# Peptides against a protein of PDB entry 6CSU, part 16

Target 1, 51 residues: chain A of PDB entry 6CSU
Amino acid sequence: GALEELRGQYIKAVKKIKCDMLRYIQESKERAAEMVKAEVLRERQETARKM

## One batch from the design tools (peptide; made by RFdiffusion4, then SolubleMPNN)

Design b1_p11_7_s1 (from b1_p11_7, 5 letters changed)
Fold by OpenDDE base, seed 2:
Structure b1_p11_7_s1 (fold): chain B 51 residues (1-51), chain C 51 residues (1-51), chain A 11 residues (1-11)
Amino acid sequence: as target 1 above (51 residues)
Amino acid sequence: as target 1 above (51 residues)
Amino acid sequence: EEERLLKLAKE
């Protein structure tokens, strides 16, 4: 009935938000990892230039 | 050194964001559950009034 | 603080 449909809609909405946020967290972690990787490369190049 | 400090800052930032988002997800689930609970109560009252 | 951290994570 109408109650079951409403329950289904709220559950669906919450699941969608959860999935979107988990994806955002994963993408944020990947961006942070790439920035650290880039910094490591720059530091290695600086060390090489100082020699 | 500076690289380790930067790495630490990014890791700390990502962890904080993850924790905040997980808390938001939990609170969103709780709000959805409370809304469903409220609707169940209303439907029970409507059924009683129709009798 | 969350907004600051979000900005940092998006850099």
Scores: peptide ipSAE 0.133, ipTM 0.621, DockQ to the pose 0.013
Fold by OpenDDE base, seed 5:
Structure b1_p11_7_s1 (fold): chain B 51 residues (1-51), chain C 51 residues (1-51), chain A 11 residues (1-11)
Amino acid sequence: as target 1 above (51 residues)
Amino acid sequence: as target 1 above (51 residues)
Amino acid sequence: EEERLLKLAKE
């Protein structure tokens, strides 16, 4: 019925949000990791250059 | 030094992720709310039409 | 339940 459909729509929306959030968090973490790796590389290269 | 800069880059990245996540979550909640509101409206209109 | 969902949507 109408209430069941409404509940179903809400549950569907919530589940989608959960999935989207998890994906976004994961992608953000990956971007942060790459930024750190790039910084490490730059610093190592700078140190090596000065040596 | 190099370690301080690296730490700084990490902290900067983490803070950015936090802000991005909070914004994304808020926007997602708003989208879900609008979806629910639309469903409620549809069901109310359908009920009224049948009456 | 409809009322409950509407309340949640307004939060």
Scores: peptide ipSAE 0.096, ipTM 0.602, DockQ to the pose 0.016
Fold by OpenDDE base, seed 3:
Structure b1_p11_7_s1 (fold): chain B 51 residues (1-51), chain C 51 residues (1-51), chain A 11 residues (1-11)
Amino acid sequence: as target 1 above (51 residues)
Amino acid sequence: as target 1 above (51 residues)
Amino acid sequence: EEERLLKLAKE
């Protein structure tokens, strides 16, 4: 019926939001990890040149 | 020599910082994921009761 | 240094 259909649409929307949020979190984590790696690499290279 | 030792200490410190940051990022991602899961669960349960 | 990296990661 109409109520079941509305509930189904709501659940579908919630699932979509969940997926979008999880993807955003994962991408943010990956970007942060790459920034850390790049910084560590730069520090090592600078140290290698100066010492 | 002294310069090599200092360089070694610096590299060791950088490695420690990297590990700490990566762990922090991973833990933050896990906490965020659990928050999303909890929210989705609450929304589904509330919908199930109301509709 | 950790504090600096943490700030950058949050941007």
Scores: peptide ipSAE 0.100, ipTM 0.481, DockQ to the pose 0.011
Fold by OpenDDE base, seed 4:
Structure b1_p11_7_s1 (fold): chain B 51 residues (1-51), chain C 51 residues (1-51), chain A 11 residues (1-11)
Amino acid sequence: as target 1 above (51 residues)
Amino acid sequence: as target 1 above (51 residues)
Amino acid sequence: EEERLLKLAKE
C-alpha cells in the first residue's frame, strides 16, 4: 500500500546516498594514498641528491 | 618538515570529510526511521478509526 | 539524482 511504498522510497533513498558517500570516501582515501606515496617518493629522491 | 606538514594536513582533511559524511549518513537514517515511524503511527490511527 | 535523493531524505 501507500505506506509500504513511502517506506520503500525512503529506504531506497538512504541506501543510495550511503552507497555514493562510501564510494566517495573510498576514492578519496585512494587519492590520499597516492598523494602520500608520491610525496614519499619525492622526499627519497631529494634525500638521495643530498648524498 | 614542510612535506610532513602537507601530508598531515591532507590526511587530516580526508579524515574530517569521512567523519562528517558518516555522521550525515547516520543522521539521515535516523530521520528516515522517524518519518517511517510517524507514518506507521498515522496508519494505525486511521485503521483504528475505521473499527 | 543524488541531490534529488538528498532532498527526499531530508523531507
Scores: peptide ipSAE 0.123, ipTM 0.619, DockQ to the pose 0.025

Design b1_p11_7_s2 (from b1_p11_7, 4 letters changed)
Fold by OpenDDE base, seed 1:
Structure b1_p11_7_s2 (fold): chain B 51 residues (1-51), chain C 51 residues (1-51), chain A 11 residues (1-11)
Amino acid sequence: as target 1 above (51 residues)
Amino acid sequence: as target 1 above (51 residues)
Amino acid sequence: EDKRLAELAAE
């Protein structure tokens, strides 16, 4: 019935939001890590140049 | 140094995003639950009216 | 530094 359909719609929507947000968090962490890694490599190269 | 500051900034930003998103998920679940509860109560009242 | 990157990834 209408109530069950409504319940299903809300549960489905919440599940999707949760999954999307967790994915976004993970991707954000990965991007941050890669940016730091790139900066570390740059710093190492600069240090090597100065040696 | 600059590298450590950069790392700190990224970690702080990621932590904030994670916390905000988890809060949003929790609030979204609570809102969904309350809406379902309200609908259930309405349906019960409607059923009672028909008895 | 690799350890620092791992720490960031674990956040």
Scores: peptide ipSAE 0.140, ipTM 0.626, DockQ to the pose 0.021
Fold by OpenDDE base, seed 4:
Structure b1_p11_7_s2 (fold): chain B 51 residues (1-51), chain C 51 residues (1-51), chain A 11 residues (1-11)
Amino acid sequence: as target 1 above (51 residues)
Amino acid sequence: as target 1 above (51 residues)
Amino acid sequence: EDKRLAELAAE
């Protein structure tokens, strides 16, 4: 009935939000990894300049 | 050195944000479960009134 | 109903 439909819609919405948040976390981790990689490369370049 | 310290601080901050988001997801699920439980109880009460 | 509540809690 209407209650089951509403509950189904609510659960579906909650699952969607959860998935979006988990994806955001994953993308944030990937961005962080790229930033660290860029920092390491810059440090290596600076080290090379000082040699 | 300073780079390692900065990287460490950055990684620590990212991990903290991740943990906070996962906790938020868990709390949202708990709230959703309580809402569904309350809806079920209300439906049972309405059914009882109609008997 | 209890099964659906349990499913939600287990997500």
Scores: peptide ipSAE 0.144, ipTM 0.618, DockQ to the pose 0.012; fails the geometry check
Fold by OpenDDE base, seed 5:
Structure b1_p11_7_s2 (fold): chain B 51 residues (1-51), chain C 51 residues (1-51), chain A 11 residues (1-11)
Amino acid sequence: as target 1 above (51 residues)
Amino acid sequence: as target 1 above (51 residues)
Amino acid sequence: EDKRLAELAAE
C-alpha cells in the first residue's frame, strides 16, 4: 500500500545518501594523501638543495 | 613548518568530517528503523480491527 | 612521512 511504498522510498533514499557520503569520504582521503605526497616531495627537494 | 601544520590541519578536518558523516548515517538508519516499526504497528492494529 | 601516508590510507 501507500505506506509501504513511502517506507520503501525512504529506505532507498537513505541508501543513496549513505553511498554518496562514503564516496565523499573516499575522495577527501585521496585529496589528503596527495597533500601528504606533495609535502614529502618538497621536503626531499629541500634536503637535496642543502647538500 | 607552516606546510606541515597546514597538512596536519587538513587531515584533522577530514577525520572530523568522516566521523560526522558516519554519525549522520547511523542516525538515518535509526530513523528508517523507527519508520519500519511504526508501519508494522499500524499493520497489526489494522489486522486486529478486521477480526 | 611514509607512516603518515599509510595512516591516512588506512582510515
Scores: peptide ipSAE 0.142, ipTM 0.627, DockQ to the pose 0.011; fails the geometry check
Fold by OpenDDE base, seed 3:
Structure b1_p11_7_s2 (fold): chain B 51 residues (1-51), chain C 51 residues (1-51), chain A 11 residues (1-11)
Amino acid sequence: as target 1 above (51 residues)
Amino acid sequence: as target 1 above (51 residues)
Amino acid sequence: EDKRLAELAAE
């Protein structure tokens, strides 16, 4: 019936949103890792200049 | 330095966003469960009327 | 430095 259809649509939507959020969390971690890498490269460059 | 401060602030922000997203996922699951409960109650009421 | 990257990846 109509209620079961609505329930099914809601559950499907919730599952998709969950997947999207988990992907966004993963992408945020990757961006943070890139920032750390950039900092490491800068510090290595500073060390190289001093030596 | 300023770069380390910015990095620290970014990581802190990412952690907070992750926590917020996980909470939202949990709340979404709870809402889905409540919808299922409501449907079950309705169906039980229909059965009771027919008996 | 590599440790900080590892910590971040483990979140």
Scores: peptide ipSAE 0.136, ipTM 0.623, DockQ to the pose 0.011

Design b1_p11_7_s3 (from b1_p11_7, 6 letters changed)
Fold by OpenDDE base, seed 4:
Structure b1_p11_7_s3 (fold): chain B 51 residues (1-51), chain C 51 residues (1-51), chain A 11 residues (1-11)
Amino acid sequence: as target 1 above (51 residues)
Amino acid sequence: as target 1 above (51 residues)
Amino acid sequence: RDEELRKLAEE
């Protein structure tokens, strides 16, 4: 019935929001990791030039 | 140095956002579960009245 | 408990 449909829609929406947020967190972590990697690479290059 | 400090600040910010979002998701799930529970209870009461 | 309630609580 209509109530079950509404409940189903709500649960589906909550699941979608959860998934979207977890994906955002994962992507943010990946971007942060890549930034750190790039920084480490630059530091190594700079150190190598100074030796 | 300044670069390491900036990196540290960024990582700290990302971690905080992640934690806040996970907490938000958890709280949202709890609220949704309680809402569904209330709905089921109402449906059962309505069904009981119609029998 | 209702199956959907259980699924929501466990997701």
Scores: peptide ipSAE 0.149, ipTM 0.609, DockQ to the pose 0.011
Fold by OpenDDE base, seed 2:
Structure b1_p11_7_s3 (fold): chain B 51 residues (1-51), chain C 51 residues (1-51), chain A 11 residues (1-11)
Amino acid sequence: as target 1 above (51 residues)
Amino acid sequence: as target 1 above (51 residues)
Amino acid sequence: RDEELRKLAEE
């Protein structure tokens, strides 16, 4: 009936939101990691230049 | 330096977003589960009434 | 129990 259809739509929407959010989290973590990696590389290169 | 401070701010912001999103996902799952549970209970009660 | 409820609990 209509209630089951509404429930199905709600569950589908929640699953989509979950997937999108998990992807966003993963991508944000990757960007943060790359930012830290770039910083570390620059610091190492600067240290080498000063020796 | 300024670069390290910016990096720190970015990481802090990403962590906050991650935590908020995970909480939202969990709460959404709980709401969806309760909706399904309520439906199952109603169906069982209706079946019992029709016997 | 309902299969959909079980799936939601396991996510």
Scores: peptide ipSAE 0.144, ipTM 0.614, DockQ to the pose 0.011
Fold by OpenDDE base, seed 1:
Structure b1_p11_7_s3 (fold): chain B 51 residues (1-51), chain C 51 residues (1-51), chain A 11 residues (1-11)
Amino acid sequence: as target 1 above (51 residues)
Amino acid sequence: as target 1 above (51 residues)
Amino acid sequence: RDEELRKLAEE
């Protein structure tokens, strides 16, 4: 019935939001890791050149 | 050094955001579950009264 | 028991 359909739609929407947020978190973590990695590499290269 | 401290602060900020978002997801799920449960109960009670 | 409700609560 209409109520069951509405409940189903609501649950589906909540699951969608959860998945999107988790994906955002994962992507944010990956970007942060890459930025830190690149910065460390640059620092090491600069240190090597300054020796 | 200053660069390591900045990287550390950035990582800490990302972790904070992650934790906040996961908490929000959990709370949203709990609220949704309770609302659906209450709605199902009300519908069953109404059906029982209309019999 | 509503299976979708259970899934939502347990995710």
Scores: peptide ipSAE 0.151, ipTM 0.609, DockQ to the pose 0.011
Fold by OpenDDE base, seed 3:
Structure b1_p11_7_s3 (fold): chain B 51 residues (1-51), chain C 51 residues (1-51), chain A 11 residues (1-11)
Amino acid sequence: as target 1 above (51 residues)
Amino acid sequence: as target 1 above (51 residues)
Amino acid sequence: RDEELRKLAEE
């Protein structure tokens, strides 16, 4: 009935949001890791120039 | 320096977003579980009335 | 390897 359909739609929506959020978290971690890696590389280059 | 501070702020922001999203996912799972439980209870009651 | 990078990758 209408109630079961509404419940089903809600559960489906929640699952979609969960998947989207987990993907966003993973992508954010990857971006942050790349930013730190790039910074470390720049710092090493700056140190080398000062030697 | 300014670059290290910016990196630190970015990492902190990412961690905060991660925590907020994981909390939202947990709360969404709990809400979905309660909705299913309520429906199962209603279905059992309807079956009992039809007996 | 930077310790902050390692910690971030392990989150």
Scores: peptide ipSAE 0.143, ipTM 0.619, DockQ to the pose 0.011

Design b1_p11_7_s4 (from b1_p11_7, 5 letters changed)
Fold by OpenDDE base, seed 2:
Structure b1_p11_7_s4 (fold): chain B 51 residues (1-51), chain C 51 residues (1-51), chain A 11 residues (1-11)
Amino acid sequence: as target 1 above (51 residues)
Amino acid sequence: as target 1 above (51 residues)
Amino acid sequence: ELERLLKLAEE
């Protein structure tokens, strides 16, 4: 019936949100890692220039 | 020094991730709510058509 | 410490 169908759609939507969240988190972590890598590179270059 | 600056950048990046995650979760919840509303509307219309 | 921070960011 209508309520069962709605429940099914709700569950489907929630599962989709979960998957999208996990993907977004992973992508955000990757971006953060790249930022850290860039910072490490800059710090190494600064150290080299001071020598 | 370099290590303190890197640590600061790491913490900043992680905080940014957290904020972005929370925003994304909120937006995803809103999208899910809209999907549920649309489904409820469809079910109501189907019920009406069957009567 | 640099390697540790990088590893943590990738977890």
Scores: peptide ipSAE 0.085, ipTM 0.615, DockQ to the pose 0.017
Fold by OpenDDE base, seed 4:
Structure b1_p11_7_s4 (fold): chain B 51 residues (1-51), chain C 51 residues (1-51), chain A 11 residues (1-11)
Amino acid sequence: as target 1 above (51 residues)
Amino acid sequence: as target 1 above (51 residues)
Amino acid sequence: ELERLLKLAEE
């Protein structure tokens, strides 16, 4: 019925939001990892020059 | 240095966002569960009345 | 099915 349909719509919406949020989190983590990687490379190059 | 500070700020912000998002997801799931629970109770009561 | 949905929502 109408109530079941509404419940179904809500659950579907929640699932979509969850997926979108998890994707965003994953992408943010990847960006953060790349920033750390770049910093690590810079530091290694700097230390190498000082030797 | 300044670059490391900026990196640190970004990572901290990402962590906060992640935590907030996960909390939101959990709360949304709990709300969805309560909606389903209410529906299940309603259906059980309805079937009981029909017997 | 309703009980299954409840379980899924709680996961």
Scores: peptide ipSAE 0.077, ipTM 0.597, DockQ to the pose 0.011
Fold by OpenDDE base, seed 1:
Structure b1_p11_7_s4 (fold): chain B 51 residues (1-51), chain C 51 residues (1-51), chain A 11 residues (1-11)
Amino acid sequence: as target 1 above (51 residues)
Amino acid sequence: as target 1 above (51 residues)
Amino acid sequence: ELERLLKLAEE
């Protein structure tokens, strides 16, 4: 019935939101990793110059 | 330095967002489950009355 | 079907 269909649609929506959030988390982790990587490389260069 | 501290703060913020999202996902799943459960119980009662 | 949906929601 209509109520069952509504619940089905709700669950489908929740699943989509879950997927979107997990993707966002992954992308955020990647961005954070790149930010750290950039600084690590810079620090290595500075260390090399100080030798 | 200031840049390193900023990166640290960014990573901390990303981690917090990740935790918040995972909690939201869990709570959404729980809400969906409760909605379905309520209807399942109703249907069982109706089936019992039809016997 | 409702029981299936309940299980899916908990995954």
Scores: peptide ipSAE 0.094, ipTM 0.602, DockQ to the pose 0.012
Fold by OpenDDE base, seed 5:
Structure b1_p11_7_s4 (fold): chain B 51 residues (1-51), chain C 51 residues (1-51), chain A 11 residues (1-11)
Amino acid sequence: as target 1 above (51 residues)
Amino acid sequence: as target 1 above (51 residues)
Amino acid sequence: ELERLLKLAEE
């Protein structure tokens, strides 16, 4: 009935949010890691240049 | 030094992720709530129509 | 330390 369908829609929406959140978090972490990696590489380069 | 600055950049990135994540979650919840609200209104309308 | 920071970011 109407109540069950409403519940179903709510559950569907919540599941989508969960998936979107997890993906967003993962992508954000990856971006942060890449920023750190880039900095590490720059520092290595700078160190090598100074030698 | 270089290590401290790298650490600082990492911390800055992580803090940004935290803020972005929390905002995204909040906005997603709001969207879900609005979806449910819309469905409730539709069901109320449908019920009224059938009377 | 640098490797540790990278690992933390991927956790």
Scores: peptide ipSAE 0.084, ipTM 0.612, DockQ to the pose 0.018

Design b1_p11_8_s1 (from b1_p11_8, 5 letters changed)
Fold by OpenDDE base, seed 5:
Structure b1_p11_8_s1 (fold): chain B 51 residues (1-51), chain C 51 residues (1-51), chain A 11 residues (1-11)
Amino acid sequence: as target 1 above (51 residues)
Amino acid sequence: as target 1 above (51 residues)
Amino acid sequence: SEKERLEELAK
């Protein structure tokens, strides 16, 4: 019935949001890692340039 | 010299911040994953109960 | 299924 369908839609939406959150966290981790790697590399290169 | 020492300190600080950020994100991912697992389990149990 | 996808993602 309509009530069961509505419940089903809610559960589906919650599951989608959970997947989105996990993906966002994973992508955020990857971006943060790359930003730090780039910064460390730049500082090494700058140090070398000024030797 | 002093300049090289400062650069070394900066790199060290950036690496530490990186580790802190990655740990925070990893812990957030783990918490989110456990929430999803718990929800899936609850839904299975609720379905079984209503059979 | 989407449920299986969620379970896999949560591992």
Scores: peptide ipSAE 0.104, ipTM 0.517, DockQ to the pose 0.012
Fold by OpenDDE base, seed 3:
Structure b1_p11_8_s1 (fold): chain B 51 residues (1-51), chain C 51 residues (1-51), chain A 11 residues (1-11)
Amino acid sequence: as target 1 above (51 residues)
Amino acid sequence: as target 1 above (51 residues)
Amino acid sequence: SEKERLEELAK
């Protein structure tokens, strides 16, 4: 019925929120990894230049 | 020498920061997953009770 | 699918 359908939609929405949140966190993780990787590379190059 | 050692320590520190950031994001992801999982379970139980 | 990827990431 209408009640069960509404509850079903609620659960579906919560599942969507879960996916979106986890995707956001994953993307943040990827960006953080790339930023620090680039920084490490730059510092290695600087070290090499000054040795 | 002292300069190279200092640069080495800097790179090491940056790597540590990377690890800490990624761990924090991973832990956040885990918490988010658990929260939404619990919510979905509760709503399923509510639906079952009212059908 | 994206759903599958997200579910795998959540494991």
Scores: peptide ipSAE 0.091, ipTM 0.546, DockQ to the pose 0.012
Fold by OpenDDE base, seed 2:
Structure b1_p11_8_s1 (fold): chain B 51 residues (1-51), chain C 51 residues (1-51), chain A 11 residues (1-11)
Amino acid sequence: as target 1 above (51 residues)
Amino acid sequence: as target 1 above (51 residues)
Amino acid sequence: SEKERLEELAK
């Protein structure tokens, strides 16, 4: 009935939100990794110039 | 020399920070997943009681 | 499926 349909819609919405949240966190993780990678590379170059 | 040692220490520190950040994000992802899982379970139980 | 996508994202 209508109640079951509403339940289905709610669960679907929650699952969609889950996907969005996890994607955001994954992307954040990837960005953080790239930022650190860039920092390490910059430091290596800076040290090389100071040699 | 001292400069190379400092470079090594800096890179080590940055790598440690990277690990900490990535671990935090991974744990955040896991917590988010568990929260959504719990929400879905609660909704299922609530609907069952309303049947 | 959406389930499979969720599982991949949760890894």
Scores: peptide ipSAE 0.096, ipTM 0.537, DockQ to the pose 0.029
Fold by OpenDDE base, seed 4:
Structure b1_p11_8_s1 (fold): chain B 51 residues (1-51), chain C 51 residues (1-51), chain A 11 residues (1-11)
Amino acid sequence: as target 1 above (51 residues)
Amino acid sequence: as target 1 above (51 residues)
Amino acid sequence: SEKERLEELAK
């Protein structure tokens, strides 16, 4: 019935929001990792140039 | 030498910060997942009670 | 499915 449909739609929406949130967090993690990798690489290169 | 040691310490610090950031993001992901799981479960229980 | 993806991401 309509009430069950509404509840189903709510659960579906919550699950979508969950997916979006987790994706955002995962992407944030990946970006953070790349930023730090780049920094570490630059510092290694700087060290190498000073050798 | 002292200069290489300083550079090494910097790289070590950057790696530590990376680890801390990624851990924070992972923990945030876990908390978000738990919050949404709880919400989904509550809504399922509500649906069941209305059956 | 998206449900399966959600479950995997939540692990």
Scores: peptide ipSAE 0.098, ipTM 0.537, DockQ to the pose 0.012

Design b1_p11_8_s2 (from b1_p11_8, 6 letters changed)
Fold by OpenDDE base, seed 1:
Structure b1_p11_8_s2 (fold): chain B 51 residues (1-51), chain C 51 residues (1-51), chain A 11 residues (1-11)
Amino acid sequence: as target 1 above (51 residues)
Amino acid sequence: as target 1 above (51 residues)
Amino acid sequence: SELERLKELEK
């Protein structure tokens, strides 16, 4: 009935939000990691030139 | 050094985002559950009146 | 190494 359908809609919405948030977290981690890796590479190159 | 500190800042930022997102998810679930419970109660009352 | 730790962060 209408009540069960409404419940289903709420659950579906929550699940979608959860998935989106987890994806966002993962992508945020990846971006942060890549930025730091790039910095590490730059530091290594700079050090190498100073050797 | 500066590089290590930068790394630390990125990691800290990611952790904060993660925590905030998880909290948001939890609160969203709770709100949805409460709304459904309220609807169930209303439906029960309506049915009772129609009996 | 620091780089390895960063790679692990992506997981």
Scores: peptide ipSAE 0.112, ipTM 0.588, DockQ to the pose 0.019; fails the geometry check
Fold by OpenDDE base, seed 4:
Structure b1_p11_8_s2 (fold): chain B 51 residues (1-51), chain C 51 residues (1-51), chain A 11 residues (1-11)
Amino acid sequence: as target 1 above (51 residues)
Amino acid sequence: as target 1 above (51 residues)
Amino acid sequence: SELERLKELEK
């Protein structure tokens, strides 16, 4: 019925938000990974210069 | 160095946001589950009344 | 090291 349809719509909306948030988290992880990689590279370069 | 410290702070902030989002998602799932359970119960009651 | 700690945070 109509009330069940409304509940279904709400659940669908929750699922969408969940997916969007998971995507955002994944993108944030990727950005963080790139930052770490860059830092590691710079550290290696620094170490090499000091040898 | 200072720049690395800033990067570390950023990563720490990202982790915090990630954790908060995951918690929010979990809570949303729990709420959705309760809604579904309630809907199923109501549907069963409706069906029983119509028999 | 601090770098290893940062890597762990990224995971």
Scores: peptide ipSAE 0.119, ipTM 0.584, DockQ to the pose 0.012
Fold by OpenDDE base, seed 2:
Structure b1_p11_8_s2 (fold): chain B 51 residues (1-51), chain C 51 residues (1-51), chain A 11 residues (1-11)
Amino acid sequence: as target 1 above (51 residues)
Amino acid sequence: as target 1 above (51 residues)
Amino acid sequence: SELERLKELEK
């Protein structure tokens, strides 16, 4: 019935939020990892120039 | 020193991830709420048509 | 109503 359909739509929406959130978190972590790698590279280059 | 700067950049990146995630979750919840509202409206209109 | 309760859960 109508109420069951609404409950179904709610569950579907919540599941989509969960999936989108997990994907966004993963992508954000990857971007953060790249930022850290860039910083490590700069520090290594700076150390090399000071030799 | 270099290691302290790297640690600082890591902490900054993690904080950014947290803030971005919380904002994304809030926006996703708002979108889901609007989807539920739209479904409620459709169900009310359908009930009215069946009267 | 049950419908209103479902909307409240999204807040």
Scores: peptide ipSAE 0.113, ipTM 0.582, DockQ to the pose 0.017
Fold by OpenDDE base, seed 5:
Structure b1_p11_8_s2 (fold): chain B 51 residues (1-51), chain C 51 residues (1-51), chain A 11 residues (1-11)
Amino acid sequence: as target 1 above (51 residues)
Amino acid sequence: as target 1 above (51 residues)
Amino acid sequence: SELERLKELEK
């Protein structure tokens, strides 16, 4: 019935949001990792300059 | 140094967002479950009326 | 190290 369909639509929407959020979390972790890599590279360059 | 501190701030912010998002996902699942429960209750009431 | 931290973040 109409209520079952509405419930189904809501659950489907929530599932989509969940998937999107999990992806965003993963991408955020990747961005953080890239920032660390960039920092390490800069530190190496700085060390090289100071020697 | 300044870059390490900036990196640290970024990572800390990302971690906070991650935690908030995970909580939101959990709460969304709970809301979906409550919607299902409400629907089931309504269906029972509807069935009772039709008998 | 930062490299170790990086590896943990990528998991």
Scores: peptide ipSAE 0.119, ipTM 0.592, DockQ to the pose 0.011

